# Ledger of designs, part 106: peptides against a protein of PDB entry 6O8C

Target 1, 262 residues: chain A of PDB entry 6O8C
Amino acid sequence: VGLRYEKISLPKIHPRYDLDGDASMAKAVTGVVCYACRTASTLLLYQELMRKGVRWLVELVKDDYNETVHKKTEVVITLDFCIRNIEKTVKVYEKLMKVNLEAAELGEISDIHTKLLRLSSSQGTIESSLQDISSRLSPGGLLADTWAHQEGTHPRDRNVEKLQVLLNCITEIYYQFKKDKAERRLAYNEEQIHKFDKQKLYYHATKAMSHFSEECVRKYEAFKDKSEEWMRKMLHLRKQLLSLTNQCFDIEEEVSKYQDYT

## One batch from the design tools (peptide; made by RFdiffusion4, then SolubleMPNN)

Design b2_p18_7_s3 (from b2_p18_7 with D2M E17K)
Fold by OpenDDE base, seed 4:
Structure b2_p18_7_s3 (fold): chain B 262 residues (1-262), chain A 18 residues (1-18)
Amino acid sequence: as target 1 above (262 residues)
Amino acid sequence: SMEEIEKAKEELEELLKE
């Protein structure tokens, strides 16, 4: 999961003054830093898309939660109604027994009552589970999505723009070195400028690669790792919600068997 | 059924009045 990128490194820069070699080196450096810029942009885009996905998933899971809560509430109401009706029936039969009336059905009704009470007790467990899920999804909870806004790289960091500036400087030097190569020989002053530009190129390249590695790649990897962990937890939670929903349906089905007694 | 329960209650109330 995540974007794959190639590990890039700067070519070896030789201190020796060589117009052909320097032009070739500068070309290679330009290529590497250009790749870094493109990669940084792609990594940023990926993260932004993932952030949107995270927000979407949070809303989806919240909807699932609300539906589960609604279903649970419906079942509780139905179950409580059924229990109350059965309890009334039990009381009537108990009184009838006291006056020596036939109460052969009392045992069956009492058993149903016991079963319904057991089902009612299970609702407490479901409620507890839902509360736990709610707490995990709440702000500050274990499944909060605050990390998505904190981890990784952001457009506001302007990493791509910073790299682009460095790339522009490097590219300019490369084009100059290409011209220098074409001249085959430089006057003393131009030679000195070339040497200084070579140092500048090295400086810019090093800065670019450092920035790319530390501010783009490293943060991206952290974001990716966090997102994967969070995603697994969210998917698991969603499965838990589904399980709870199914439990509610099972209880409702069981209660429906006894509705004839209400 | 609830209707049967209500009938039973009425009968019971009548019996308890005696």
Scores: peptide ipSAE 0.006, ipTM 0.321, DockQ to the pose 0.002
Fold by OpenDDE base, seed 1:
Structure b2_p18_7_s3 (fold): chain B 262 residues (1-262), chain A 18 residues (1-18)
Amino acid sequence: as target 1 above (262 residues)
Amino acid sequence: SMEEIEKAKEELEELLKE
């Protein structure tokens, strides 16, 4: 998961004054830095979309949690009611047993009571699991999304704009080198300007590539790694919630079988 | 006995009121 990008490097810059070679080199540099600008923009966009996705998923999982809690509460109420009714029935049958009546029925009701108590005990485990999930989803919890705001690159960093400025400078020099090439020969003063511009081009290009690598690519990769880890954990948590919900439904279904005895 | 049955019924009614 994530955007694929091609590893780029600056072409070799020869120190020798050569109008044809310098124009070709400048063209190549322009292309590389242009690619860096586009890539930086794409990486930024991806991260922004992922941040939106993260927020969306958090809300979705919170909704799932609330639904599970609601279902659990419903089951607890139903189960408690059923247990109370069965306990009353057990007491009645125990009294009847004193007069040697309904002995077989008492055994059945007592077994049901035991089963209901076992179901009730399982509610504690569900509650503990829900509490754990709640703690993980809480601010500062293990599944907090604070990393999404901290990691990676942001529009406020102005990385694309900074690279674009450098690209513009490089492009201007490239166009001048094209003109110089067309002249075939330059006067001494123009030659000195050309050499100076070549140094500027190298400076801008190096700055651009350094910025791209350190401030765009590296941070993106860190963001990507964290996002993948977090996403995996969130999806697993969602599955846990679903499992808990299903357990509640199973308990409810089993309890419904005993409602005829209440 | 009939008396024991009646007592059991009465106790049942009381339990159902709780």
Scores: peptide ipSAE 0.000, ipTM 0.369, DockQ to the pose 0.002
Fold by OpenDDE base, seed 3:
Structure b2_p18_7_s3 (fold): chain B 262 residues (1-262), chain A 18 residues (1-18)
Amino acid sequence: as target 1 above (262 residues)
Amino acid sequence: SMEEIEKAKEELEELLKE
């Protein structure tokens, strides 16, 4: 679940020259754009933290994978060893059967051999599953983390800084409008400047909000959605690895039952 | 026969050494 933020909108800007209204409007605009700056910063921070988390999780899963592969390898070696020993024993008992000795034991050992071979066949399935997991984790695989570096917003985009510049311009105009309000009435030239500043304020505010919406929020949402999907898949993969590990342990336990015959 | 049994035992011992 990503960060929640409040929907923000610019106040209505009245075209009429009104010193009191303009000051109030400018104050409101300053507040909105200030919130956008803070929100953009927070969204960026979240994404950076998530990127760190993604990298961490990838390494963790790779470690889990390696451990599983190691365990599987050990089991295969043990199983193969047991099979070879049982096969030798079978040959010995077959020779003894020529003189009518140990017929019951031969049957039992042969059954064990058959069971071990079945266990060995299951290792192929485990191997195939591990290979699939490896391919998914490999560069260019379905679970590659390349998206984390591409999607969303990045510090290099300087979105917060760009918004801050616009905020500074807006704030300056707001302070001027506050002064203008205190004057109650402006001279003609000052009035014209005020009107121009109002247009500038609108321009900066609109630019800020557009930038915030298109470059910060939209990209963040895309990143969030991608990260959630990826995370679910990674967690599922970890469960698969755990299942494979457990299967290896189960096989090892089963093989241990027959070690007395080897 | 006992001789056949002994031969089988020898063969068994050889197999166990492998």
Scores: peptide ipSAE 0.000, ipTM 0.377, DockQ to the pose 0.002; fails the geometry check
Fold by OpenDDE base, seed 2:
Structure b2_p18_7_s3 (fold): chain B 262 residues (1-262), chain A 18 residues (1-18)
Amino acid sequence: as target 1 above (262 residues)
Amino acid sequence: SMEEIEKAKEELEELLKE
């Protein structure tokens, strides 16, 4: 099973030995790779900031969740207390009716009791919704922020530094080509060195651009897409929490109407 | 922008073909 060393045929760089053209080309390459370095740095910074933002948002939503749970618990306690009081009252009136007292008040209290029981049943739905939200926010849940640590580029990857090294090599060759241009004519040995450096420049530039595209840009785009999707889901979750909170307040308000009977 | 990056790549590729 012969390791087919694919002779990476070096693309025949048409060695147009042109000192002016080579200097101009080198300048342009330097500019492009410099731009790549700066862009990579900016993209990295953006991702780091977004990761901080993600963590902050998770904490905020968890706090909102806890507040909602607390409010729900308070309402449940109040509602249960009210139900128990009404039930006691109903029992008293039922006893009184057995002694031929007027049934009109019993009917009203019974209706209140029925309404309170309906409110109590709605609390079960709220609880289920809160549990669902909790599961989604939990580690391993659908809204976990683990992706933020996995997707994209990280400082530890040293992509910017790697690009900077390549840029330094390219810049050095550019400065040499600028000097070569100023000489107008090179000796044979110097010409050969120039040609060799031109090849090096090509290799460095190609490596830089490939690295930039594959390791910086592509990963950034993946991170960005994932972050946008996640953010949308988180915002929707917050809206759900607000809705649940409002439902709790509505129940509390309704219960307060019947406190005069308790 | 992504568009600027792509333009820069194209320019570089053209320069390297020369």
Scores: peptide ipSAE 0.040, ipTM 0.667, DockQ to the pose 0.024; fails the geometry check

Design b2_p18_7_s4 (from b2_p18_7 with D2Q K9Q E10K E17S)
Fold by OpenDDE base, seed 5:
Structure b2_p18_7_s4 (fold): chain B 262 residues (1-262), chain A 18 residues (1-18)
Amino acid sequence: as target 1 above (262 residues)
Amino acid sequence: SQEEIEKAQKELEELLSE
């Protein structure tokens, strides 16, 4: 997932003085830098939307976690209650055996007790898994969303505004070069100004492209890569939570089968 | 004995009522 954008590069700038060529070059440069501005804005918007999505997903997963913890707690209470009742029953049957009463029922109750104890032992594993998930979601954990605030570009960086300033300078020179082209020939002083403006255009264009590449595209790609990695991990975690929830339901269902004996 | 069985049954009922 990510925005597709075209790879852009500046046209070759020839050092030779050519009014027609310089006007055409300036037009092309203006187009490229204009595209960079629009692209930078789009990339920024995408990142801001993704940050909102990340925050939303974190809250959703936290809710899922809390629900799972609640369910686990209910099952533990129910299971412990059932175990206590079965243990009382076992004690009574042991007393009955002292008077040579039938041991067949004691065997069945003892088997149930053993099964319940096994289920109780599995709760420790579920608890450990939940603790692991909690640690991963906690601040400083492996699935913390701190990266979303650090990686990528932000409105406060003012990258689009900086590029727009450079674009304005370039556009001004382009319009002058259109006028120069229409004159067909420039006087010596105007020719020198044209040459200096061409150097300025080159400087602004290279600065814009460098800024776009290093401060917009590179940071966006880093954000994109990090977001994809984080998203995969979060989806896996949600699946793990669902599995734990299902385990709790399975245990509850099994315990319910023995409630008639308590 | 029947008396011992009845006592044991009573104890069971008491424990199960808790």
Scores: peptide ipSAE 0.012, ipTM 0.452, DockQ to the pose 0.002
Fold by OpenDDE base, seed 4:
Structure b2_p18_7_s4 (fold): chain B 262 residues (1-262), chain A 18 residues (1-18)
Amino acid sequence: as target 1 above (262 residues)
Amino acid sequence: SQEEIEKAQKELEELLSE
């Protein structure tokens, strides 16, 4: 679940010269852009934490994979050993049958041999599944984590810093407007400066909001969406690995039943 | 057991060599 943020918008800026209104407007703008800065910082932090989590999960799944592979290998060795022993036994019994020894035991051993061969065949399917999983986890695979480094916002983008600069400019104008309000009336030149600063305020605010929406929020949402999708796939893969591991244990258990005949 | 198989094989070889 991603971070929730409130949709922010700039207050309406009136073109009319009004010292009280302009001060109030500037205060509101300052608040909005300040919120944008904080939100951008929070979104960035979240993404960085998620990237760490992604890396951790990748390593965890790789470990799970390796454990499954090791277990599979163990089972294969055990199974092959059992098969070889049973095959030797079958050959002995076949020779003994030629000398009129009991046929009933040969049938049982032959059945065991057939069952073991079936189990051995299933190992091929497990191997194929493991190979598929490996390919998906490999660099360039479908479950590669390269997206985590590409998508979203990064500290190197300096989005928070850029927004902070704009906020500083806006804040400065706000404080001036607060002073202007206190003066109640401005001289002509000061009035013209005030009007000009109001335009600057609008420019900075608009730039800040555009930057926030396009470079912070949009990219964050894209990152979030990709992360959720990737996470679901990874969790599914882990379940697959667990299933394969369990299959290996089941085979091992089945083989153990026949080890007494070896 | 592997030991039993080996014994059986030896016995079989002895029987076949007669």
Scores: peptide ipSAE 0.005, ipTM 0.395, DockQ to the pose 0.002
Fold by OpenDDE base, seed 2:
Structure b2_p18_7_s4 (fold): chain B 262 residues (1-262), chain A 18 residues (1-18)
Amino acid sequence: as target 1 above (262 residues)
Amino acid sequence: SQEEIEKAQKELEELLSE
């Protein structure tokens, strides 16, 4: 679950000239755009932290993979050694049987040999699974983290700075409207300037909110969605690795039962 | 036969030495 933020909207802007109303409106607009700036900054920070987390998780999973590969290799060596020893034993018993010597254990040893061969066959499946996982973790694989660098917002986009510039313009107009309100009545020229500034404020505010929505929020949401999807896949992959590791341990345990016959 | 047993024993010894 990503960061929660409140949905913001601009207050209603009335076209009528009203010094008290315009000052109040400007104050409200300033507050909304200020919130947008802060939110944009927070969303950016979150994404940067998530990118670090993604990289960390990739490294962790790669380590898990390597450990599984090492365990698999160990089991293969042990299993092959056991198979060779059992095969030698089988040959010995077969020779004894040719001279009508008692070999009551031949059947049991042959069964063990068959079981070991089955276990050896399972190694191919484990190897294939590991190769699949490796391919998925590769830079061009299905679990590549390239999306983390492409999706969302980045410091280089300078979204916060752009919003801050607009906020500064809006704030300046708000302070002027506060002064205008204090005058209670403006001369004709000052009234015209006030009306013009009100229009400027509207355009700055609209631009800020549009930028916030389209370049900050939308991209953040896309990043969030992709991150959640990717995270689910990574967690599933880790479970697969754990399963493979457990299979290796199970094989090792079973082989250990037969070591007394080698 | 005794000869066959001796032959098998020799083969067994060789196999066990591997």
Scores: peptide ipSAE 0.011, ipTM 0.442, DockQ to the pose 0.002
Fold by OpenDDE base, seed 1:
Structure b2_p18_7_s4 (fold): chain B 262 residues (1-262), chain A 18 residues (1-18)
Amino acid sequence: as target 1 above (262 residues)
Amino acid sequence: SQEEIEKAQKELEELLSE
């Protein structure tokens, strides 16, 4: 999971005045910063999609949790009902045994009662597990999605727009350098303007690359790492819920075997 | 004894009525 991007760096900028070299350099710089703009946009889009995915997954897991709780409740009710009925049956047989009637069946019923009580005790473990899951999913819990709103880059940061402004400035200088190259020789005043523009280009390019690296790439990587960790934990949690659900079904099936005695 | 049987039967009926 994650976007692959190439590590980019600015080309070397030579201090010497050279119309051909400066045009070529400006072209290369334009390309690099253009790539940074596109990459920043893609990284932002990815993060926004991931945030939607995170919200979706949270709701899905909450639904799974609610279904598991519902099933657990159903099983508890059924089990308790069965236990009460078996206890009544045990009392009846105990009374009959006092008059030396049907003593052989009492052992079987008592064994069933013991088994049901063991099943009932397992419900406590399931309940504890569900409570743990609930606490983890709760606000402030270990699986809270607050990080998704804090980590990474956001549209409100206007990173792409800021980079685009710098790219526009660089592109304008590049086109001027193309014209300068075509003239082959510049008048003194035009030469001085060219040199100043070269400095401006360097400034804009450096600013763009710093912004891209520090505000786009670094934050994206932090978001990516956090999202991967969180996703792994959520998927594991979902598996735990499934396991608990299956345990409830197993108990229900076992209880159904004894319904004939109730 | 017959008395014990009758007592047990009565107690059984009470249990079944609950």
Scores: peptide ipSAE 0.012, ipTM 0.460, DockQ to the pose 0.002

Design b2_p18_8_s1 (from b2_p18_8, 5 letters changed)
Fold by OpenDDE base, seed 3:
Structure b2_p18_8_s1 (fold): chain B 262 residues (1-262), chain A 18 residues (1-18)
Amino acid sequence: as target 1 above (262 residues)
Amino acid sequence: SMEDIEKAKKELEELLKE
């Protein structure tokens, strides 16, 4: 699903010197960049949580896989044992027939043998499916989680901290502009400083917004898209595992019907 | 013959032991 955030834009900066307007503009800019900082932090947190979730899900699916493999192995052993016993029984009945002993059950036993062999053949398909799943979950596989460590933003990028530094600079200028506004008129030198600070504010704000958009939002969106795709595939894989497990149970149940003949 | 039947039965019993 991902996090929703509001689109933010910088207010229009008027080139004209106006103490009231500049203070108001600076306040607005401070608000926008502050929002960017908070949003960046939230987006980072989301990604970190998702990474934890991804790792958790991978382990869960691996456990499910191992259980399925174990069950499949158990069924194969049971089935093979049953087949061997039925084959022995068939041989016994065949010998009886050679001495003109009627074996009314020979046909039934032979049919059971045929059915068991068919069940055994289906195990090959299950095995191939499990192997495919294993390959997909393996390092470098289609469902590898390496993307989660590469895509998006990371704490090590220090994006929030970088934005915070810019915010601090902007905030400082805002407070100065608030003071300047209170003075109503500035001396020539102070006016020149004010104008210079206005340019600095614009520079910092632009830098902050660019950084936010390019390094935070864009990377987050890429991470989000990739995570959604990966998650869909993982969920589908889990369904496949469940299907395979059910097939194993079905085979086991069918084999149990014939165990009385072994 | 009855003897042949008995032999066959013994062979079957041996097969069942395997």
Scores: peptide ipSAE 0.000, ipTM 0.351, DockQ to the pose 0.002
Fold by OpenDDE base, seed 2:
Structure b2_p18_8_s1 (fold): chain B 262 residues (1-262), chain A 18 residues (1-18)
Amino acid sequence: as target 1 above (262 residues)
Amino acid sequence: SMEDIEKAKKELEELLKE
């Protein structure tokens, strides 16, 4: 998932002096660089929005984690309470047996106790899983969002502004070339100026396109790739968390079956 | 946004006309 953009390139710039051709070339260059500016702006905006989204998702997952931990704690308390009650009952029946009193229910209670102990053991596994998730979400963890601040382009880079400056210079030359074209013929001095401006235009255009490609597009692509990878991992983590939550509910339900004995 | 890209394309097209 990401923004799509078209690959752009500068038109061919001929070295020959041609008022009509130069005006047309300048127009085309202006258009290309204009597109680069707008695209860079859009790519920047996208990244900024994604960064916000990343932060939001992290918070959401942390909240889910906390809820799961809370639920687990509740289940542990309930389970422990049930175990203690069953153990008391077992002790009573064992005492009765020692005095040669029959207790037909002893076997059933003992079986329940065994089942509860198994459930208690499963809680340990859930705990370890939660700890793993916590470590991954922690600062410096594998799912830390530090990359979002490092990768890609940022407003502070002033890439759009830099491109805009170049665009302004190019546009100015274009308008001059349009005027030159209208004159059909230039005096020697004006012709020389035109030639110099053409060189300047080339310089600005090349600089703009290089900047766009290397500082905007390339970094955006890196950001996009990193974000996609990170997002997949986060979604997987959420799935794991949901599984743990469900396990807690399952245990709670199982414990509730033995409430009559507690 | 994608809309911004489309606008940029249109702007380019306009600039390239005539």
Scores: peptide ipSAE 0.022, ipTM 0.653, DockQ to the pose 0.020
Fold by OpenDDE base, seed 5:
Structure b2_p18_8_s1 (fold): chain B 262 residues (1-262), chain A 18 residues (1-18)
Amino acid sequence: as target 1 above (262 residues)
Amino acid sequence: SMEDIEKAKKELEELLKE
């Protein structure tokens, strides 16, 4: 997952004065830096969309968590109620056993009691799992979304605007080089200006490419990698929550079998 | 640019479905 973009590099810039070659080179540089600007904008947009998605998913998972906790609580209450009722029944039958009556029934009830206690024990495991999930979702937890605000590029960085400024400078020089080419030959003074402009072009282009690579592409790749990792973990967590919910339903169903005895 | 936006949306959707 991620936007595909072409790896761009500056064309070779020959130090030799050549009006035709310099115009062609300037055109190529303009194209490359223009592509960098557009790419930077696209990468930024992608990251902003991903941040929205991350926020949405966090809220969704929190809702899932709360629903699971609610269901777990309901089951615990039901289970505890059943256990208390069975224990009362056991006490009654124990009194009857003093006269050697109802021994078979007591055995059955005792078995039910044992099963309910086992189910109650399993609730502790579910609770522990929910606590673990809560800790992971909490601030500073392993699944916190703080990274989404820190990693990558942001509109406030003004990377696209900075690149656009450099592109404007480069484009201006390119158009001048087109004019110079049309003149076929420049006077000494104009030739010197052309040479200086070529140096400026190189400087602006290098600065643009450095900025693009270091401040746009590198940070985007870091964001992309982090987002993919985080997303996988979040989806796994959602599955875990679903599993816990299902376990609660299973326990509830099992308890319902014994409600007729209470 | 519009195509890039659509691609980005699609990729996000795919990521959320994993």
Scores: peptide ipSAE 0.026, ipTM 0.562, DockQ to the pose 0.012
Fold by OpenDDE base, seed 1:
Structure b2_p18_8_s1 (fold): chain B 262 residues (1-262), chain A 18 residues (1-18)
Amino acid sequence: as target 1 above (262 residues)
Amino acid sequence: SMEDIEKAKKELEELLKE
C-alpha cells in the first residue's frame, strides 16, 4: 500500500568554469527538480484521495454499527417477550403439577426457560462490545480520523507551486547555459554572469531538494504509516461488527424455535 | 381432584390475561 517513488539526489556540481559541462549539469539538475515537482504533486494527490477514502470508510462503518445496534434491539425485544411467555407457561404447569398433571412437560419447558435466560445473558456482552466500538468511533476515540487532516501534505501548503517556482528559475538558467555553450566563448562580463548564475542554480536546486525531502516526502511517509495503521484497525472493527450481527441472528434463530411454546 | 383441576384452569386463565 502506498505510492512508490524513486529516491533522487542532485548531481555533482563542479566549481570549474566549463560551458559544456555547465550546460550538461544544468540539464541534469533541471531533470531532477522536475521529477521532484511531479512526484510532490502525485504524493499530494494520493493523500487527498486517501483522505476521501478515510471519510468514506468512517461513514460506512458507522452505518454498519447502526445496523448492528438495530438488530440487537430487535433481538432483545423478541427474547424478552419469549422469556415472559415461557415464565407464564412455567407457572401454569407448576400449578397443574400440584394436581399431578403434566409433570413430564414441565421439565422440558423449564429447560427452555433456562436456555433463554442464558441467551439473555449473552446480550449483555454484545451490548458491552457495541459500547466499546461506539467509544472507539466517537470523536477523540482511538479510531478518530483527525490524523488524516493533520498528517501529510495539503494543497494549502503550496509545496508544488513553491517547487515549480524554483524549477522555473533553474530552467531559465539552463536555457541560458545552452546559449552560452553555443557561443563557445564568452566575453569577460558574460563569463562573470555565467558564474553567478551557476551559483544561483545551485542555491535554487538545493532549496528545492531540501523542501521536497523535508516537506513532501517525510510528511507523506508519516501520513502513509498512520493511514496503514488506522486502516487495519478499522477493518478489524468492521469484522467485529459483523461478528456481533451474526451472534444476534443466531440468537434470533434459536428463539424462533421456542415460539411454539409462547 | 376435580375441584383442583378447576382451580388450576381458572388460575391458568388469569395468567394468560396478563
Scores: peptide ipSAE 0.000, ipTM 0.351, DockQ to the pose 0.002

